# Designs tried in a protein design run: peptides against a protein of PDB entry 3MAZ. Part 35

Target 1, 99 residues: chain A of PDB entry 3MAZ
Amino acid sequence: VLNPMPACFYTVSRKEATEMLQKNPSLGNMILRPGSDSRNYSITIRQEIDIPRIKHYKVMSVGQNYTIELEKPVTLPNLFSVIDYFVKETRGNLRPFIC
Target 2, 99 residues: chain A of PDB entry 3MAZ as posed
Amino acid sequence: VLNPMPACFYTVSRKEATEMLQKNPSLGNMILRPGSDSRNYSITIRQEIDIPRIKHYKVMSVGQNYTIELEKPVTLPNLFSVIDYFVKETRGNLRPFIA

## One batch from the design tools (peptide; made by RFdiffusion4, then SolubleMPNN)

Design b2_p15_6_s1 (from b2_p15_6, 5 letters changed)
Fold by OpenDDE base, seed 2:
Structure b2_p15_6_s1 (fold): chain B 99 residues (1-99), chain A 15 residues (1-15)
Amino acid sequence: as target 1 above (99 residues)
Amino acid sequence: LADLLAKQEPPEALP
């Protein structure tokens, strides 16, 4: 059975996502969550390179694709690819939060 | 490894 959403997707707010990542860092450091009143999404991450840092990225729905709002935007065909991009780009530093 | 540079999601509105 194919799940329609990535395993790290949770119907939570920005605040809740932050708390989840802070409480159980061993379970992962990246969460995908719904955008406000839209077909868009947001990615919340918690990296501990120098000190713990929380960041939020916009994932905008564009047609049937998704664009990650980076300095140089990246457009991908689905949300699974979006998660994969974050994992690969950080060479595994970012890992989907699996509760 | 450089950090992902992005237009951070704007801060949540104040209560």
Scores: peptide ipSAE 0.108, ipTM 0.699, DockQ to the pose 0.091
Fold by OpenDDE base, seed 1:
Structure b2_p15_6_s1 (fold): chain B 99 residues (1-99), chain A 15 residues (1-15)
Amino acid sequence: as target 1 above (99 residues)
Amino acid sequence: LADLLAKQEPPEALP
């Protein structure tokens, strides 16, 4: 069956998402979570390159699409596409957190 | 990748 939300979506706070990623980095390094507004979301990532770094991105609902708040914003038709964008853009460095 | 790393969600206030 088709899930209404990506597998890496969790109803957690920014702090909880950070702790999840830090505790089990082998399970993935990207979480989708609710934003401050009911129709918006945030992406929390944890990358280990030189040192572990936590970053958060806004995913804004715009009409029936979603815009990732980047220096050059990217608009996509659904949240599954948003997750796919982060995976592809980082050439697989980012992976959805699955627990 | 540079664009992805350059922008972040603004800080959230503590409860």
Scores: peptide ipSAE 0.115, ipTM 0.707, DockQ to the pose 0.104
Fold by OpenDDE base, seed 5:
Structure b2_p15_6_s1 (fold): chain B 99 residues (1-99), chain A 15 residues (1-15)
Amino acid sequence: as target 1 above (99 residues)
Amino acid sequence: LADLLAKQEPPEALP
């Protein structure tokens, strides 16, 4: 049973997420997806700062919270907050992919 | 933005 998830969550692989973002950049540039080994997740983004760049981030489930594995890790209470963090931190450069 | 752009998920495991 899957509880409510952010709109940009898709049950897709890293490769599929990359292809989705490349195919329809106008729909957004950020996807949340299942992690590889456990209850964790990953974020795939396609930013166009200088040139289009694909990057992936690990979102680790820790207790009731989630930690984004950045050089300076950020812990947030839920996945909605994780998405919000990426949007706000980039001042809207990142937008959830809404297919 | 610096921390966001610096850290990435490791490559996918080889089959």
Scores: peptide ipSAE 0.104, ipTM 0.697, DockQ to the pose 0.094
Fold by OpenDDE base, seed 3:
Structure b2_p15_6_s1 (fold): chain B 99 residues (1-99), chain A 15 residues (1-15)
Amino acid sequence: as target 1 above (99 residues)
Amino acid sequence: LADLLAKQEPPEALP
């Protein structure tokens, strides 16, 4: 049993996450999911700026922290902070998918 | 702007 996870965390594949976001865009546009490695995660988003675009980000566990692999990497203390960062940085354009 | 974060997307490894 896992410790509490962000509300937008789902044990789904990359494909499944994409389908979830496409089917119900009104529920949010950001999903946290397991990454390729046991202690890593991925963020899948579906932004609708001009046209719908699916993107994926790596969230790598580094010690007790997590690093979002961006051009300028951001390291945060927990996955809740990771989700918060995506929301804040996009001024609410990204919202956690709540199914 | 929401596009700022998106410009920094890295590729994700696929199975």
Scores: peptide ipSAE 0.076, ipTM 0.681, DockQ to the pose 0.115

Design b2_p15_6_s2 (from b2_p15_6, 6 letters changed)
Fold by OpenDDE base, seed 3:
Formats: sequence, structure tokens, C-alpha cells
Structure b2_p15_6_s2 (fold): chain B 99 residues (1-99), chain A 15 residues (1-15)
Amino acid sequence: as target 1 above (99 residues)
Amino acid sequence: SAELNRKFEPPEALP
């Protein structure tokens, strides 16, 4: 049993996350999943800005916070804030995948 | 970040 996690968190692989987003785009386009290390995570997105694009981001556990690996890293206090950041920065273009 | 809204590929997590 997992502790409370964002609604778009799924214990799936990189490949599975990609397939989920491609098959049901109406349910959302962002998935949070386990990273290669126990305390790290990855975000998989499917944006349709110009053409459909699948991208993956690392969300690293740093101390008691989380850092999104971007050109200019962003550190946030929890995973819910991480999801919120992706939603806000894209002005709603990214939405958590709710299955 | 602007990386989330641009058309070109930003740095991604390795497999």
C-alpha cells in the first residue's frame, strides 16, 4: 500500500506510461511514475502543441523536497506541487491522467 | 518553465 500520491501516479514503466497516454488522450496527458531509484520519480507527458510529442522528465528527491530536472531546475516541497507546476506552467495544456 | 511550452525537444530523462 502506497502513501497518498497525486492522482496521476501509476506504478508503470516508461513504456507503459507512453502507451497509456497514446491510447486515451482524453483522460489527460501527464503521468507520474517510479524512477530508477526508490525515492525518485519520472514524469511522462504527451503534448500536442505542434505535433504529438512524448517527453520524460526526472523528478529527483533532494532532502525533503523534489527537483524537476530542467535546463533551469525547479525545486518544490512535494509531489502534488510538482504536478501543479506542470499544469500551471503550461496554462492547463498538461493535465494529470485520470484513469 | 518555457521548456514545457516550446516545440523543440528539451532535455529528457534517459531510459
Scores: peptide ipSAE 0.047, ipTM 0.712, DockQ to the pose 0.090
Fold by OpenDDE base, seed 1:
Structure b2_p15_6_s2 (fold): chain B 99 residues (1-99), chain A 15 residues (1-15)
Amino acid sequence: as target 1 above (99 residues)
Amino acid sequence: SAELNRKFEPPEALP
């Protein structure tokens, strides 16, 4: 069973996600998109700490949970929690892209 | 993670 997806989820490619974030930065700076495999995903962000910088992170489906690929991996129960993690960890710097 | 707040972090997701 596939539950509803986070609002910032879009069925777009890495390139398309980058373009979306660059064209409308006021709408948010984080997108969740399909990964290379059916149950995996990727997060594309555009942070402007010093200069605009695009980064991509892997979100791997592991059992019934999801693991964000970082130096110190973070495992969460669902995709909504994944988005929440990115928001809180950056103290609001990252915000879901709402088109 | 501190990675999300640093100016440079390796590695990133593959295309």
Scores: peptide ipSAE 0.057, ipTM 0.713, DockQ to the pose 0.083; fails the geometry check
Fold by OpenDDE base, seed 2:
Order: C-alpha cells, then structure tokens, then sequence
Structure b2_p15_6_s2 (fold): chain B 99 residues (1-99), chain A 15 residues (1-15)
C-alpha cells in the first residue's frame, strides 16, 4: 500500500478548500491542495485563535524537498513532514481535514 | 514559525 499524499490532500481549488473548511470545521482545519504549477502545492487553513481566519500558504517543490513560503521559509523532506510541521507548530490547533 | 500562531494575518500565497 502506497500513500504518497497526506490524508488532507484534496484536488480542490482555493475557493473549494475554503468552503470545505467552513462547512465542516469539526473534520479538521487544514487542507493541502494543488498549486498553480506542477509539483507545487498550497495549504489552506482555518485557524481559530481570536476569530476564524482563512490563510493560504505556498509549498514549493525545491529539488527533492518542499519549502513552505513563510516570512522565514521552512524546508522539509516531504509533504507528510509539511503537514506535521503545521500541526506541531500550532501545538495541535491545526489538524488535517479528514472527510 | 511564529506566523502560524499570530492573531493577525501573515502574508498569504497566491491561488
């Protein structure tokens, strides 16, 4: 069994991802989706700290790694690590959207 | 990244 993509990966647009997160917040608040270019991705989150906020991040394929486009970029070896990073960095506030 | 825990919106990516 090969699972090359994280469970929260969906072939959806930015808009669709936003709608998914808004409609079913109990299923999680983070989605990984295709980017505009091949091998690139985007992360859409709906984080509730003060008020619900939808945010989008670029995950660029660089060599054999992935770089999250943040003020201070973070490079990780695979998409699973990218998802894990978001979960751990937010101490569990962000959770993969599983439907 | 501290951005993930801020109350204010950090830079966002293009679609």
Amino acid sequence: as target 1 above (99 residues)
Amino acid sequence: SAELNRKFEPPEALP
Scores: peptide ipSAE 0.051, ipTM 0.712, DockQ to the pose 0.091
Fold by OpenDDE base, seed 4:
Structure b2_p15_6_s2 (fold): chain B 99 residues (1-99), chain A 15 residues (1-15)
Amino acid sequence: as target 1 above (99 residues)
Amino acid sequence: SAELNRKFEPPEALP
């Protein structure tokens, strides 16, 4: 049984994700997208604190969990938690892109 | 967190 994906998940490329976020910033600023292989994903964000800044993060499937590749890696139980992490860590600055 | 606000460009998966 395949679990549902977060609402901000889109089957798009890095470039497409960037364009989506730039075109409609009012819809959110965070997208989850598939990696080029297997069960890995990437998070693309567009924060606009001072100026627009696009950043990408790797989310690696490790066993039953997911690890966000950061200087200090963060491991979470599912993709919903990954999205929640970005929202909470930025105190709401990052919001799932809902098209 | 600080890491989420600083420049960070990990290897990106191909489209």
Scores: peptide ipSAE 0.151, ipTM 0.732, DockQ to the pose 0.057

Design b2_p15_6_s3 (from b2_p15_6, 8 letters changed)
Fold by OpenDDE base, seed 4:
Structure b2_p15_6_s3 (fold): chain B 99 residues (1-99), chain A 15 residues (1-15)
Amino acid sequence: as target 1 above (99 residues)
Amino acid sequence: SAEERALQEPPEALP
């Protein structure tokens, strides 16, 4: 059974995600997209704290959980929690891209 | 401001 995906999930490439965020920054600055392998994903963000910066994070599916690859890895129960993590960690600076 | 808090840097380098 397929569970619903976060609103900011788009079946786009890294390049396309970057272009989407750059073209319409007012719609949000975070996109969840398919990873290079099945069941894995990537998060592309575009923050403008000092200057516009594009960054990509790997979200690996491990069992029934997801681990965001970071120096200090973060494991969460679902993709909605992954999105929530990025929003909360940045205290709202990151917002899901909604078009 | 709190909104300007940065995330951990991703291990993956920018293309």
Scores: peptide ipSAE 0.341, ipTM 0.762, DockQ to the pose 0.110; fails the geometry check
Fold by OpenDDE base, seed 3:
Structure b2_p15_6_s3 (fold): chain B 99 residues (1-99), chain A 15 residues (1-15)
Amino acid sequence: as target 1 above (99 residues)
Amino acid sequence: SAEERALQEPPEALP
């Protein structure tokens, strides 16, 4: 089966993504969504390390790769790797939202 | 620990 986009990709707005994560935290806490520009994306997360916190990250298409906009940027070869980065960096605390 | 589950903070809250 062809899966061109990560399973946690949804064509939703920032507001809708936030609502999805808040409504069903047991389904995951990370959503990939369209950015404001073509071929760019945003990631919305909801972590509950101490208290629930919503954060948004920009994922920019740069050449053949993707760069997560951070003070120390992280560049990865594809969106699947981007999702993997968030999962591994948090040692599994972040999980793709699957509904 | 909490630090082990943390990420860099995003530079912007939007979009």
Scores: peptide ipSAE 0.332, ipTM 0.759, DockQ to the pose 0.104; fails the geometry check
Fold by OpenDDE base, seed 1:
Structure b2_p15_6_s3 (fold): chain B 99 residues (1-99), chain A 15 residues (1-15)
Amino acid sequence: as target 1 above (99 residues)
Amino acid sequence: SAEERALQEPPEALP
């Protein structure tokens, strides 16, 4: 079985992603969505550490890899690794939004 | 803790 995209990938806008996360927080708090270009993506997260906060990260396609746009950029081999990075970096606080 | 779950802030400002 070919699974080209992570389970939390949805063809939605920034606004729609935000609404999805706010309405069903029990389903996860991280969504991968299309970026401004066909080969670029964005990650939208909703964390409730102190107060609910929505944040967006750019994931740029660079060669055959993907770079998360940060002050200290993180480059990974595929989108599955990108999702894994967010989960591990937050020690499980972030979870992919399913359904 | 907050530090344990924190990520780098994205370059763009919060919406």
Scores: peptide ipSAE 0.295, ipTM 0.739, DockQ to the pose 0.115
Fold by OpenDDE base, seed 2:
Structure b2_p15_6_s3 (fold): chain B 99 residues (1-99), chain A 15 residues (1-15)
Amino acid sequence: as target 1 above (99 residues)
Amino acid sequence: SAEERALQEPPEALP
């Protein structure tokens, strides 16, 4: 039995993720995707605070947790918490992309 | 809002 992945997880590349967010912004503005190796992942977001901006974050698997690669790293227990972090930090501005 | 802008910038290079 394997645990499910967040609904905004897609097996897509950085480029594909960007295109998905640009094509259907009404479906959400955040996607989780596979990293380049092992149990690492990446998050691609598209915020329109001032102008549309695409940004990518690395989520590193460390032990049983995940660390968002930032100047001030944030470590969380699972990928669902990682998604929640982005939603809460932006007070709802970021929403998982649900296709 | 200020909270939205408070989201840390990623160290990864911009696309």
Scores: peptide ipSAE 0.322, ipTM 0.751, DockQ to the pose 0.117

Design b2_p15_6_s4 (from b2_p15_6, 8 letters changed)
Fold by OpenDDE base, seed 5:
Structure b2_p15_6_s4 (fold): chain B 99 residues (1-99), chain A 15 residues (1-15)
Amino acid sequence: as target 1 above (99 residues)
Amino acid sequence: LEEELALQEPPEALP
């Protein structure tokens, strides 16, 4: 049985996620989406610190946890925690996209 | 701090 997914999860492609964030920035700037042909996921963000920047992060399912692929990997117990990480790490600059 | 708003840069990913 699949547990509920974070509110910012959408079954969209990288391209679609990018377009969603660009078209409606007021709705949030972070989307969780399926990874390519796998049980993994990706996070697409659009930050406007200096200029608008689109970035994509890989979230790999490892055992019962999830690892965000980074130079210094971050492992978390579930997808909700993954979203929380992005929100808290940026002190609220990143917000889940809610449409 | 600007540093507190920053995330690690993601590794380059294939299209």
Scores: peptide ipSAE 0.257, ipTM 0.706, DockQ to the pose 0.109
Fold by OpenDDE base, seed 2:
Structure b2_p15_6_s4 (fold): chain B 99 residues (1-99), chain A 15 residues (1-15)
Amino acid sequence: as target 1 above (99 residues)
Amino acid sequence: LEEELALQEPPEALP
């Protein structure tokens, strides 16, 4: 039972997410996917600022919020806010992958 | 389980 999910959410593995981003970069460069545990997720991005770089972030469900595992953790109220954070933080460089 | 990077900086912003 899940509430509506961000458009860039796909039930794919880390490898599959990477392949999706590499094959169709014009569709976006950020994917939200299931984590290793229920209610936890991962964000896979592919930025091409200098050279293509794939990075993966853990998004942990903590209480009713979600915490992005960064040096300085960022806690947000929902997954939509998580996606928004990545978009805004990169000033639009990251865009949700819409297949 | 998949190993995800931890202790990362926020994603890079445009210059």
Scores: peptide ipSAE 0.278, ipTM 0.784, DockQ to the pose 0.534
Fold by OpenDDE base, seed 1:
Structure b2_p15_6_s4 (fold): chain B 99 residues (1-99), chain A 15 residues (1-15)
Amino acid sequence: as target 1 above (99 residues)
Amino acid sequence: LEEELALQEPPEALP
């Protein structure tokens, strides 16, 4: 079974993701991209709370779930939930980049 | 609560 990926998923590098977010901030500020392994991913965000800041998060596939690498790891059932987590955690400040 | 504080900092180094 092959499920669709979140709308903000793009097969881009860390650098390309950063450039995309900087070039069109009105389209969103969060991108999901491939990690070093085909089953792992990374989230790149660009927040402008005080000044523009780019941050990257690792999302590791663990079994049938995904774990966001943090001091206090967060495990979720799928990538859609991962995106939802970032949106809700920031009260909507983070929005998926829709090109 | 500051919006920025609501999201944990990533362990990955910033560019």
Scores: peptide ipSAE 0.230, ipTM 0.696, DockQ to the pose 0.118; fails the geometry check
Fold by OpenDDE base, seed 4:
Structure b2_p15_6_s4 (fold): chain B 99 residues (1-99), chain A 15 residues (1-15)
Amino acid sequence: as target 1 above (99 residues)
Amino acid sequence: LEEELALQEPPEALP
């Protein structure tokens, strides 16, 4: 049984996620999507600090936690916390895409 | 500065 997912989770590809964010930036700029592997995920963001920049992060399922693959990895207890991390880390600059 | 709101850069990885 799959527990509830964050509101910004969509079963879309990297390309589709990018297009969604580009087409409707007012709806948010962060999408959680399935990763290349079954139990892993990816985060696609579109920030417009200077110019629009699309970036993708890998979120790996490790045991009962999730690790965001970064130079300095960040491990969190669930996907909701992962989304929260991105929001808080950017002081609200990143917002979950709500379609 | 808005640049200060940037988070860690993602490593090159699969989609």
Scores: peptide ipSAE 0.248, ipTM 0.710, DockQ to the pose 0.110

Design b2_p15_7_s1 (from b2_p15_7, 7 letters changed)
Fold by OpenDDE base, seed 2:
Structure b2_p15_7_s1 (fold): chain B 99 residues (1-99), chain A 15 residues (1-15)
Amino acid sequence: as target 1 above (99 residues)
Amino acid sequence: SELEKILNDGDLSST
């Protein structure tokens, strides 16, 4: 069965996403959530390297692709690739939150 | 590192 959205996608607010990550850090540290626009999204992460740090990223719809708002923007073909990018580029430090 | 870059690029003003 093909899921239309990544497993770490939740219809939650920025605040709710932060609380989810804080409550159960063992389940993962990355959440995909709706943005302010219908085709845009946001990524919320919680890293605990030195101290707990919450960060958010815009994932903007561009045509049929998605662009991650970084210093050097990265454009990918779908949301699954967006999640994969965060996991691979951080060598597994970021993991999708699976409840 | 790539991890550092991603963390530094985080935007707390994002929706």
Scores: peptide ipSAE 0.225, ipTM 0.809, DockQ to the pose 0.591; fails the geometry check
Fold by OpenDDE base, seed 3:
Structure b2_p15_7_s1 (fold): chain B 99 residues (1-99), chain A 15 residues (1-15)
Amino acid sequence: as target 1 above (99 residues)
Amino acid sequence: SELEKILNDGDLSST
């Protein structure tokens, strides 16, 4: 039995994710989506601290873990932890997009 | 801050 995916996971493209976040910013500002490879993912965020900023992050499958491609890479045991990392590290500034 | 670090990061080459 497969574990469920995070609530902010959507099978959407980079462009679609951007449009979703722009259209309904009140629903959240972070989306998890498929990456270029089957076992990889991407995070798309839309920050509005000063001006709207769209950012993308690679989440690479490494063994049984996932590595967020940051200046200082972070490796976590599952995708839920990946989402939690973004939320906690930004003290809630980033919130999963719940459509 | 961690927020600043995340905002300064990002991979525009990501699919």
Scores: peptide ipSAE 0.211, ipTM 0.801, DockQ to the pose 0.601; fails the geometry check
Fold by OpenDDE base, seed 4:
Structure b2_p15_7_s1 (fold): chain B 99 residues (1-99), chain A 15 residues (1-15)
Amino acid sequence: as target 1 above (99 residues)
Amino acid sequence: SELEKILNDGDLSST
């Protein structure tokens, strides 16, 4: 059984994700995408506060959880929680890209 | 800020 994925998940490369975010910034600024391994993922964001900034984050599958690779790593129970974390911690500055 | 921390933590050997 394949569990549902967050709405901002797209099967795109790092480059494609960057282009998507640049092309339609009004649709959101955060994309979840496949990582280098089958059960790992990456987050790409395009934040435009002072200047446009593209950043990428590694999301590693660890057991039944996911760990966001930050200076202080954050472990969450599912990918929906990962997206929620980015939204909440940035107080809504990051929004899932929905098209 | 929390946003700044997240931004600064980005690009940590992601694919």
Scores: peptide ipSAE 0.205, ipTM 0.800, DockQ to the pose 0.565
Fold by OpenDDE base, seed 5:
Structure b2_p15_7_s1 (fold): chain B 99 residues (1-99), chain A 15 residues (1-15)
Amino acid sequence: as target 1 above (99 residues)
Amino acid sequence: SELEKILNDGDLSST
C-alpha cells in the first residue's frame, strides 16, 4: 500500500538533494528524502541567512509517529506535519522544494 | 528564535 508523501519528498541521496537545492534555490530550500535505515527519513535544507548553509536532519519513525532529531526532539504524527513544522517554525524561511 | 535553533541543529553543515 502506497501512502501519499509530501510534495518535497524525493527518492534521492544526501548528495543529490544538496545538488538539487544548490542548482535551483528559487524552487524551495527543503527536501525530504529516504533515510539510511528502515522507515526513517532525512530532511535537507539550504538556508541563506548570512551565507548558504546546508543542514541535514534525521527524522526517525517511532511507532505511528516521527521524531525530528533536534537538540530538543520534536515528535509529530506524520511526514506532512514534519514539513509543516519546519515551514511554520521558521515563518516561511524554509519552503518545500517543488521541482 | 526557532529559525536560529533549527539552523543550528542537525548534523554538521555540508557548506
Scores: peptide ipSAE 0.199, ipTM 0.781, DockQ to the pose 0.410

Design b2_p15_7_s2 (from b2_p15_7, 7 letters changed)
Fold by OpenDDE base, seed 5:
Structure b2_p15_7_s2 (fold): chain B 99 residues (1-99), chain A 15 residues (1-15)
Amino acid sequence: as target 1 above (99 residues)
Amino acid sequence: SELEKILNDGDLEST
């Protein structure tokens, strides 16, 4: 059985993700995408509370979990939890990009 | 705020 991926996961590059978020901001502002290594991922966001800000985050596969590369790393059990973390911690300011 | 923390920890591409 192949585990499903979060709805905001797209097989796109950093540049493509940025363009997607810029083109359709009403669809969300957060994308999960493949990282440079097979089991790693990256998150791209476009937050525009005051001015548009594009940021990227590494999501590293560690054993059966995933670690978000922050100043204080956060380890979560799956990619869905990673997305939920960004949504929850920002009180909804970040929303998964759904097209 | 948590939002500010997340933003500051990210790799900046554009502002």
Scores: peptide ipSAE 0.244, ipTM 0.791, DockQ to the pose 0.334
Fold by OpenDDE base, seed 3:
Structure b2_p15_7_s2 (fold): chain B 99 residues (1-99), chain A 15 residues (1-15)
Amino acid sequence: as target 1 above (99 residues)
Amino acid sequence: SELEKILNDGDLEST
């Protein structure tokens, strides 16, 4: 039995995620997607406070936790917490893409 | 800001 994934998880490529966010910015600006390895993931965001910025982040499976690859890495217990981190740290400027 | 920090850390190689 597979555990549920965050609502903004889509089995899409980097290119497809970028296109989704560009096409419908009103639906959110953050997508979680599969990484290069089975237990790793990537986050793609599109923020347009000043100009549109597309950014990508590695989310690495480390033991039973996940680490967001930042200058100062952040380790969290699950993917829901990863999404929550991006939302809360940006005070809602990042929102999960809900299609 | 926290947003700027996150933005600056983006664009890592992620396929």
Scores: peptide ipSAE 0.290, ipTM 0.832, DockQ to the pose 0.599
Fold by OpenDDE base, seed 2:
Structure b2_p15_7_s2 (fold): chain B 99 residues (1-99), chain A 15 residues (1-15)
Amino acid sequence: as target 1 above (99 residues)
Amino acid sequence: SELEKILNDGDLEST
């Protein structure tokens, strides 16, 4: 089976993504969702180290690549790489939400 | 840490 989108991609709003992560934290803590524009996306995370914290990130389509809006922007070739970046850079602290 | 950096950079969507 060929998956065109990462498994943690859901066609949900910012609010819905937050609620999903809050309701079932054992399933993961990171969701990819549609952005305001056709080829842009957003990442929503729920990190629980000291207290639960919800954060959102812009993932902008630039040409055939994607740029994660960070203090030091990161450009990657596809959305799968975007998810992998968050997992790897946080050393597994962030995990894709799979339900 | 990288985790701390990512968390600190969060909520950029709101800007």
Scores: peptide ipSAE 0.283, ipTM 0.821, DockQ to the pose 0.523
Fold by OpenDDE base, seed 4:
Structure b2_p15_7_s2 (fold): chain B 99 residues (1-99), chain A 15 residues (1-15)
Amino acid sequence: as target 1 above (99 residues)
Amino acid sequence: SELEKILNDGDLEST
């Protein structure tokens, strides 16, 4: 069974994701994209609190879970939870890019 | 802030 992907998932490169976020900031500021291999992913964000900041995060598939590589790694059960984590932890500052 | 923490943890290799 292939579960659906979060709405902000796009099969784009790091560069393309950055361009998408820069071009249409009103559509959201967070993209989930393929990582270095088929089972890993990356999150790209563009935050504008003070100045535009583009950041990238590794989301590693570990067993049936996913670990966001942060100073203090966070492990979650699915990619939807990964997106939810970024949204909730930033109190809505980060929003999934919906095109 | 939590946002700042996340921002500071970013920029890791993610290709």
Scores: peptide ipSAE 0.243, ipTM 0.817, DockQ to the pose 0.604

